# Peptides against a protein of PDB entry 5OK6, part 158

Target 1, 215 residues: chain A of PDB entry 5OK6
Amino acid sequence: ELPGLDSQWRQIENGESGRERPLRAGESWFLVEKHWYKQWEAYVQGGDQDSSTFPGCINNATLFQDEINWRLKEGLVEGEDYVLLPAAAWHYLVSWYGLEHGQPPIERKVIELPNIQKVEVYPVELLLVRHNDLGKSHTVQFSHTDSIGLVLRTARERFLVEPQEDTRLWAKNSEGSLDRLYDTHITVLDAALETGQLIIMETRKKDGTWPSAQL

## One batch from the design tools (peptide; made by RFdiffusion4, then SolubleMPNN)

Design b2_p26_3_s3 (from b2_p26_3, 16 letters changed)
Fold by OpenDDE base, seed 1:
Structure b2_p26_3_s3 (fold): chain B 215 residues (1-215), chain A 26 residues (1-26)
Amino acid sequence: as target 1 above (215 residues)
Amino acid sequence: EEAELEAEEKAFREFVESGEDLRVRY
């Protein structure tokens, strides 16, 4: 059953527990399409439960680039294209109004950056390949706060590299050349890695030489 | 260390450009 309009407003938009509450690292937040949210605001502020202003089910269709992988469109802006809600508020809205059939929720995490917490709407998607098979890529999502060490471990796992095999990473830069990801302790953000960037895993030869060193 | 890294980066670029032991499947 739908709660009273004033109760809905307080649950979703109250600054203590709603949309305007402080971000906390590791929490899940959800995107809601802006027009739907504005329609909901108008509905609950109007004081009339008349179906003429009723927002219907949540429909985030305009935020998606495709309905296969459910990727977000690039360049979406908070407050213009979508509103961010904490998990509790999102779940309330879904329970009250429903979500469009077949659409997944758009869940994102709060990340801790050096001076700010933010919802990471666009995690980095890297194309992982092996030096000897560049045509076979694995797309893997990483947080900007993940270490290069995690990227390396993930690449090793995806390519089923044995523990005794030594590996290192190279990133294809904007100039088309390769930069070695030497420091594994820095973050994806610090390494300035971007979505769609090619990351090459080089595997050391049994003779102890690197393929790249034979030049 | 930085000079060694630059040398390795150069070597790898040259390696990729030469196509030696790199397999690009179309």
Scores: peptide ipSAE 0.026, ipTM 0.598, DockQ to the pose 0.078
Fold by OpenDDE base, seed 4:
Structure b2_p26_3_s3 (fold): chain B 215 residues (1-215), chain A 26 residues (1-26)
Amino acid sequence: as target 1 above (215 residues)
Amino acid sequence: EEAELEAEEKAFREFVESGEDLRVRY
């Protein structure tokens, strides 16, 4: 059942879980397509529940690059293309209006950057490969705040590396050069890793030598 | 994408075979 229009507005915009509430690291926020949201605003501000301005189901179709992988389009801008809502507000809207059939929610996490909280709309998608088989990639998403150590652990897990095997990472640059990711305590952001970047996991040989060092 | 990965694999193999030192990022 739809709440009163004023109640909807207060709940979504001005409530404790409203759109304007402070970001908190680790919380989930959701993207809502700007046109739909503006239509909803017009509807609830109009004061007529039977208005032709009824927004219908939430439809984020224009935010997606495709309906297969449901990847976001590149270059979307908050306030222009979408609005961010806290999880509670999102769930209220979905409960009231529904979400377009078959369309997944666009959930994102608040991350803590050195001096700011931000909803990470675009996590870094890395292509993880082994040094001896670059043709077999695993695409994995990481937060900019994730450590290189986590990337390494994730690579080891994806490639089923045994605990006794020693591994390290290399990042391939756009120029084709390779940088060894030596410090595993720095973040993906600090390492300046980018979406689509190839990350090569090198496995130490049984003789204790590294493949890259013997060449 | 697959062709690009193959080219990259070849380049890496060639690099690895050349014995060039890789840059270390801290």
Scores: peptide ipSAE 0.035, ipTM 0.582, DockQ to the pose 0.073
Fold by OpenDDE base, seed 2:
Structure b2_p26_3_s3 (fold): chain B 215 residues (1-215), chain A 26 residues (1-26)
Amino acid sequence: as target 1 above (215 residues)
Amino acid sequence: EEAELEAEEKAFREFVESGEDLRVRY
């Protein structure tokens, strides 16, 4: 059941738990398409529940690149294309108005960077491959704050590498050069890894030699 | 150390580009 218009406004826009609340690392926030949100604002600010300004169900269709993988379009801008809401506010809106049939929520996490908290709308998608089979990739999403060590562990898991096997990572640059990701303690951000970048997992041979060292 | 790393990176690039031990699985 829809609450009163003033109650809706307070739940979504209040400074303590609403849209303008402080970001906190690890919390979930949700994207709402800007035009829908503006229609909702007009509805609740109008003071007439019987008005023709009723926003209908939440529809984020314009934010998606496709309706198969539900990836976001590139280059979306907060405040222009979408609004970010805390999880509580999002769940209220979904409860009141519904979400378009079959459309997933666009959930994102707050991350802590050295001098800023932000909602990470675009996590890094890496293409993980093995050195001996570059044609078989696993696309995996990582935060910019994730360590190279996590990327390595994830690659090992996806390729079912046994615990006794030793592995290391290489990043393929846009120019075609390869950089060894030697320090596993730095972040994806520190390593300047980008979406669509190929990350090659090299596995040490049983004789104790690396494939790269045999040339 | 930096020179050794650059040499290793070059060698591995050449390895990958040669297609040695690369398997294309369709």
Scores: peptide ipSAE 0.085, ipTM 0.658, DockQ to the pose 0.063
Fold by OpenDDE base, seed 5:
Structure b2_p26_3_s3 (fold): chain B 215 residues (1-215), chain A 26 residues (1-26)
Amino acid sequence: as target 1 above (215 residues)
Amino acid sequence: EEAELEAEEKAFREFVESGEDLRVRY
């Protein structure tokens, strides 16, 4: 059942638990398409529950580039294309108005960067491959705050690498050459890795030599 | 997506064949 319009406004827009509350690392936030949200604001501010300004169900269709993987369009801007709501506020809106049939929620995490907390709307999607089988890729999503060590461990897991096998990573750069990811303690952000970037896992040979040493 | 992967594979092979210098990021 829909609560009163004033109650809706207070639950969603307040600075303590609503849209303007402080970001905390690890929390889930959700994207809401801007036009729908503005329609909802107009409805609840109008004070008439029977108004023609009723927003209907939440529809984020314009934020998606595809309906198969439900990837976001590139270049979306907070406050222009969407608003961010904390999990509690999102769940209230969904319970009151519903979500468009078949459309998934757009959930994102708050990450801690060196100087700021931010909702990570665009995690980095990397193409993981083996040096000897470039045709078999695994697309894996990482946070900008994840370490290169995590990328390496993830690659090892996806390719079922045995614990005794030694591996290292290379990134294809914009010039078409390869950059060795030597330090595994730096982050994806520090390494300047980007979505769609090819990451090659090199496995050490049984003779103790690296395949790349022959290049 | 498949075409992009094929292009990347080709570029990597061409790089390996060229013997271009590898960069090291720390």
Scores: peptide ipSAE 0.021, ipTM 0.574, DockQ to the pose 0.069

Design b2_p26_3_s4 (from b2_p26_3, 14 letters changed)
Fold by OpenDDE base, seed 1:
Structure b2_p26_3_s4 (fold): chain B 215 residues (1-215), chain A 26 residues (1-26)
Amino acid sequence: as target 1 above (215 residues)
Amino acid sequence: EEAKLKEEEEKFKAEVESGKDLRQKF
């Protein structure tokens, strides 16, 4: 059953538990398209349940670049294109109004950066390849807070590398040169890795030499 | 197959040494 309009407003907009709630690392937040959200605000603030102001189902269509992979458009701005809601508030709105048929929820995680917590709307998509098969890429998502060690483990798993095989990573920089990722303890953010960046996994030869080494 | 893998290894080595753009091969 739909709660009263004042109860909806208090549940979603309450600064302690609603939209203005403080971020906490690891929590799920959800994107809601801004125009739908503004229509909902107008509806619940109007004080009447007139169908002329009723927002209908949540429709995030304008946030997606495609309806196949449900990838977000690039360059979306919080407060302009979307609002962020805590998981509880999102689930209330979905239970009250529904979500447009076939659209997935846009779930994101709160990450902890050195001085701030933020919702990571755009995780880093890396193109993983092997040094001897550069034409075969695998796109994998990582948090900016993930370690280079996790990227390396994920690449090893994706390419079915045996535990006894030694591997290392190279990143293609903006100048087109290859930078070796020596430190596996730094984050994706600290390594300045970006979406669409090529990451090459080099596998050590059976003779103990590296393919990239000058003989 | 093995000959092709060796050729791709040599290309990778040459790109590491030269700093040349791998993106032109995709």
Scores: peptide ipSAE 0.131, ipTM 0.671, DockQ to the pose 0.307; fails the geometry check
Fold by OpenDDE base, seed 2:
Structure b2_p26_3_s4 (fold): chain B 215 residues (1-215), chain A 26 residues (1-26)
Amino acid sequence: as target 1 above (215 residues)
Amino acid sequence: EEAKLKEEEEKFKAEVESGKDLRQKF
């Protein structure tokens, strides 16, 4: 059931869970398409529930590049293309207006960087491969704040590597050569890893040699 | 299959030989 217009406005804009509330690391926020949100603002500010300004169901279709994988378009800008809402505010709007049939919510996490909290709208998508099968990738999403150690563990899990097998990572650089990821304690951001970058998991041979070692 | 895996290992080795040590950046 739809609350009164003033109650909707207070809940979404000015509440403890409103749009302008402080970011907190690890919290979920949701993207809402800007035109829908502006239509909702006009509806609730108009003061007439019978108004032709009713926004209908939330439709984020313009934010997606495809309706199969539900990937965001590149280069979307906060305040121009979308609005960020805290989880509570998002869930209120979905309960009141609904979400377009079959369309997933666009959930994102607040991350902590050295001097800033931000909603990570574009996590890093890495192409994980084995050293002996470079043509068979697994695309996996990581936060910029995730460690290289997490990337390595995730690669081991995806490739069903046994606990006793030693593994290490390489990244394909912009020059097309391989850089060794030695430090597993640095972040994806510190390592300057980018979306679409090839990450190669090397597995140690049973003889104790590495495939990359010069014979 | 085994011949393809060996060819991919040789490609990987060639890419490593042209690579840089990231420890030089940190």
Scores: peptide ipSAE 0.129, ipTM 0.673, DockQ to the pose 0.107
Fold by OpenDDE base, seed 3:
Structure b2_p26_3_s4 (fold): chain B 215 residues (1-215), chain A 26 residues (1-26)
Amino acid sequence: as target 1 above (215 residues)
Amino acid sequence: EEAKLKEEEEKFKAEVESGKDLRQKF
């Protein structure tokens, strides 16, 4: 049942699960298109449930670049293009108004950076390839807080590498050369890896040599 | 198939070689 307008406002804005709640690392937050959210604010603040200000279903269409992969547009700004809601508040709004048919929720995680928690709206999309099949990429999303060790494990899994096979990573830099990712304990952020960057998994040969060392 | 895998391995080697000068600075 749709709660009263004042109850909706308190639950979404000022509740323990409201928009202004502290961010906590690992929590899910959801994007809501700004104009829809402002229409909802006007509706619940107007005090008239029969008002022409009814927001309808949540429609995030303007936030998407495409309706195939449901990628976000680049350069979206919090408070201008979208608002962030904690999972409980998002689920309330969806239960009350619905979500546009066929649109996925825009779920994002809170990440912890050295001095701040933030919702990671844009995770890093890496192009994973093998050293001997550079034309066959696997696009995989990573957090900026994920380790290079996780990227390596993910690459091994995607390429069905046997446990006894030794592997290592290379990143293609902006100059077109390959930088070896030696430290697997640093983060994707510390390694300065970017969306669309090619990451090459090199597999050690059976003779114990590396393909790259025979230069 | 094997010939294509060898060609891609040689491309990878060429890309690694182009980056050797950058690694000596760190």
Scores: peptide ipSAE 0.165, ipTM 0.709, DockQ to the pose 0.118
Fold by OpenDDE base, seed 4:
Structure b2_p26_3_s4 (fold): chain B 215 residues (1-215), chain A 26 residues (1-26)
Amino acid sequence: as target 1 above (215 residues)
Amino acid sequence: EEAKLKEEEEKFKAEVESGKDLRQKF
């Protein structure tokens, strides 16, 4: 059953789990398409539950680049294209209005950056490859706050690298050259890794030499 | 398959060699 309009407004905007609540690292937030959200605001502020301003089900279609991979469009702006809601507020709206059939929720995490919490709307998608099979990429999503060490571990896991095998990463730069990721303690952000960037996992040979070493 | 993997390893070596003048990204 739909709550009263004033109760909806208070729950979503001014509640302890409302839109204006402080961000906390690791929490889930959800994107809501701005036009739908504005329609909902108008509906609940109108005071008439039978109003023609009823927003219908949540429809985020305009935020997606495609309905196959459900990737977000590039360059979406908070407050212009979408509104961010904390998980509880999102779940209330979904329970009240529904979500468009077949559409996934757009869940994102709060990350801790130096001196700021942010909802990471665009995590970094890296193309992981092996040094000896550059044509077989695995796309894996990482936070900007993830360490290069995590990228390396994830690559090892994805490629089923045995624990005793030594591995290291290279990033293909914009010039097409390979930059070695020496420090595994820095973040994806600090390494300036970008979506679509090729990350090459080099595996040490049984003879103890590296494939990239000049013989 | 093995021959292809070797060819890709040689490509990787060539790409590494072309980039050796690039400074260590920390």
Scores: peptide ipSAE 0.174, ipTM 0.716, DockQ to the pose 0.123

Design b2_p26_4_s1 (from b2_p26_4, 16 letters changed)
Fold by OpenDDE base, seed 3:
Order: C-alpha cells, then structure tokens, then sequence
Structure b2_p26_4_s1 (fold): chain B 215 residues (1-215), chain A 26 residues (1-26)
C-alpha cells in the first residue's frame, strides 16, 4: 500500500535523510529519470491519491544508451536528466511504485574529491593489456578516486601475474605515445586517465630487465 | 622478446615517454 502523500514527500525530500541530505563518501545513490521524478512530485504535492498525476513505475529508459549492458548515455546532467536519491529514498520509491520491468537500478557511489563530494555517475573504463599482447584487452571500471596502485593490482589479477613478478603501468596518451605511471599513489583522476584509454601492464623479465629498456 | 618490444614501439612507447607521468589535475 502506498503511504500518504505527505508521508511520501517527507520521506523522499526530507533534508536529513532524503534527496537533500549531505553526500557521504562510499554511500550508494541512485539515479531517477527527471520526468518521472517531477511527475511524482506533482502527484504527492497535489494531495489527491486518485489524481491523474500518478507517476506509475519508475522508468529510467531514457537514461540508458543500451539495454544490453545498461550503459548510461553520455553527457547526462543532474537536475536536467536525472535526480539523485540516497539508497533509502530510492528503495522507498521502488517499493511504492515499482521499477520498470527488466531495468536495473542505476546505482552510483559518492566519491570524495579535493574540494567536493559528488556521486560518480561516470566511472572510468580502462582497457588493460599486457605489453606483449596489446590485442587482448580487459575492460575494467575504476573510480576517479582509485589509485594507480589499484589499477596495477587489478591488472595483475586479471592477467594472473604471480606475486613474485614485478609489473608497472604505461598509459597511452592522446598524442599516441606512452606515459609511464610511475607514482602508484596518485589517483586515476590525477593521472588524467579517461574512459577507453589503453593501459599497458609491463612485466619485468626474469633477467631483471624491463622490456621497454630496449626501446 | 623482440616481438614485445616491437609491439610497445607500435603502441607509441618512446624514450621521451619513459618515466613521464601526467601531472595531477588541479
């Protein structure tokens, strides 16, 4: 059963626990398509549960570029295309109205940047390859706040690198050259890594030399 | 392996790019 309209409004829009609550790093937030959300606002503000303004099921179809991988469209803007809700508010709306059949929730994490917390709607997708097999990539998502060290560990895991093997990363830059990711403590953001960027894991040779030392 | 070196060259690895890392974004 749907709660009373005023109760719905307070639950979702309450500044302490609802849409307006402060972002906290690591928390899950969810995208709701803006038109649906505005329809819901109109419904609950109208005070009539039998109103023709009933929003129906949450439908985020317009936010997706594909229904196979459920990738978001590029360039979506908060407040224009979607609204962000904290997990509790999202789950309330889903419980009350449902989610369109077959659509996954659009869950995203709050990240902490030097001057701001934000929901990371677009994590970075990197193409991980080995230096000796550039044609065999693993696409992996990373937060902008993830360290290069995490990228390296992830690459090692994906390529089944033994613990005793030494490895390092190179990033293919926009000029088509390779930049060595020497500092593993900086973030993906700091390293200016972008979605679709090729990241090459170089493995040290058994003789203690690096393959790239012959370049 | 020479093939690995050539692959890295084809990927754009040059001496000028060795040990270079992008500066942190402000």
Amino acid sequence: as target 1 above (215 residues)
Amino acid sequence: DDAAVEAMKAAGLTLAAVDRQPLPRP
Scores: peptide ipSAE 0.099, ipTM 0.683, DockQ to the pose 0.421
Fold by OpenDDE base, seed 5:
Structure b2_p26_4_s1 (fold): chain B 215 residues (1-215), chain A 26 residues (1-26)
Amino acid sequence: as target 1 above (215 residues)
Amino acid sequence: DDAAVEAMKAAGLTLAAVDRQPLPRP
């Protein structure tokens, strides 16, 4: 049975635990398609549980590019295309109305940027490749707040690089040339890395030379 | 070895780029 309409409104829209609560770094928030959410608002504000305004199951289908990879469409805007709910509020709505069958939740993390906390709706997807096999990419998602060191470790793991092998990263820039990611302590954001950017892991030769030294 | 170097060249790795890193965003 659904909770009373006023109770639903208070659980979801309150400023302490609901939609209006402060963002906190590392917390999970969930996207809800705007039309569904507005339908829910109309339903709970209408005061009639049997009204034609019943929203049905949560359906985020319009937010996805496809139902295979469940990737978000590009350029979605908070307040226009979707609303953000904290995990508790999301789980309440899912428990009350359900989620469309087979559709995954759209979970995102709060990240801390200089002077602001935000829900990172679009993490960076990098194309990781080896210097000797540029045709075989691994797409890996990173936060803008992740370090280049994490990107390097992740590349090493994906390519099964042994601990004793020395590796470094290059990024293909907008000019079509490669820039070395020398500082591994800066973030993905600091390095200005973008979704779809090619990141080349170079492995040091057994003779102690780098392949790039022959360029 | 040579094929890897040629692949890197084709990817735009030049001597001028070897010492470059993107400037941190402010």
Scores: peptide ipSAE 0.109, ipTM 0.677, DockQ to the pose 0.439
Fold by OpenDDE base, seed 2:
Structure b2_p26_4_s1 (fold): chain B 215 residues (1-215), chain A 26 residues (1-26)
Amino acid sequence: as target 1 above (215 residues)
Amino acid sequence: DDAAVEAMKAAGLTLAAVDRQPLPRP
């Protein structure tokens, strides 16, 4: 059963637990399509539960570029295309109105940047490859706040690299050349890595030489 | 593995400068 309209508004828009609450690193937030959210706002502000302004089920279809992988469209803007809700508020709306059949929730994490917390709507998708098989990429999602060390560990895991094998990363830059990712303690953001960027894992030879020394 | 090096070269993967990492964004 739907709660009273004023109660709905307070639960979703309450500054302590609602849409306007402070961001906290590691917390989950959810995207809601802006048109649906505005329809909901109009409904609850209208004061009539039997109004023709009833929003129906949450429908985020316009935020997705595909219904197979459920990837977001590029260039979506908070406040224009979608609203961000904390997990509690999202779950309230879903419980009250439902979510369109077959659509997954659009869950995102709050990340901590040097001076601000932000919901990371677009994590970085890197194309991981081995130096000896550039045609076989593994797409892996990373936070901008993830370390290059995590990218390296993830690449080692995906390629089943043995613990005794020595490996290092290279990024293909905009000029088509390779930049070596020396510092594994810097973040994906610090390294300026971008979605769709090719990351090459180089494995050291048994003779102790690196394949790239022949480039 | 010479084939791997040749494949990297064929892909236009040159070392712009041996051993450069992008500077962290300020």
Scores: peptide ipSAE 0.136, ipTM 0.718, DockQ to the pose 0.626; fails the geometry check
Fold by OpenDDE base, seed 1:
Structure b2_p26_4_s1 (fold): chain B 215 residues (1-215), chain A 26 residues (1-26)
Amino acid sequence: as target 1 above (215 residues)
Amino acid sequence: DDAAVEAMKAAGLTLAAVDRQPLPRP
């Protein structure tokens, strides 16, 4: 059952638990298409439950570039294209109005950057490959706050690298050359890794030499 | 072995790029 309009407004917009609540690292937030959200605002502020301003089900269709992989369009802007809601508020709206049939929720995580907490709307998609098979890529999403060490571990796992095998990463840079990611403690952000960037995992030879030492 | 080295070269791995870490963002 739909709550009263004032109750809906208070539940979703209340600064303690609603849209304006403080961000907390690791929490889930959800994107809502802005026009739908503005229509909902107008509906609940209008005070008439029978108003023609009823927003209907949440429809995020305009935020997706495709309905197969449900990837977001590039260049979406908070407050212009979408509104961010905390998980509780999102779940309330979905329970009240529903979500468009077949659409997944657009869930994102709060990350902690050096001076700010932010909802990471666009995580980094890296193309992981082995040095000896550059044609076989694994696309993996990482947070900007994830370490290069996590990228390396993930690459090892995806390629079924044995624990005793020694491995290291290279990133293809903007100049088209490869830079070695030797510091595994820095973040994806610190390493300036970008979506679509090729990351090569090099495996050490049994003789203790690196393939790249022959370059 | 040689094919892997050539593939790495084709990917842009050069001596000049060896052990170069991207600069951290400020």
Scores: peptide ipSAE 0.095, ipTM 0.696, DockQ to the pose 0.442

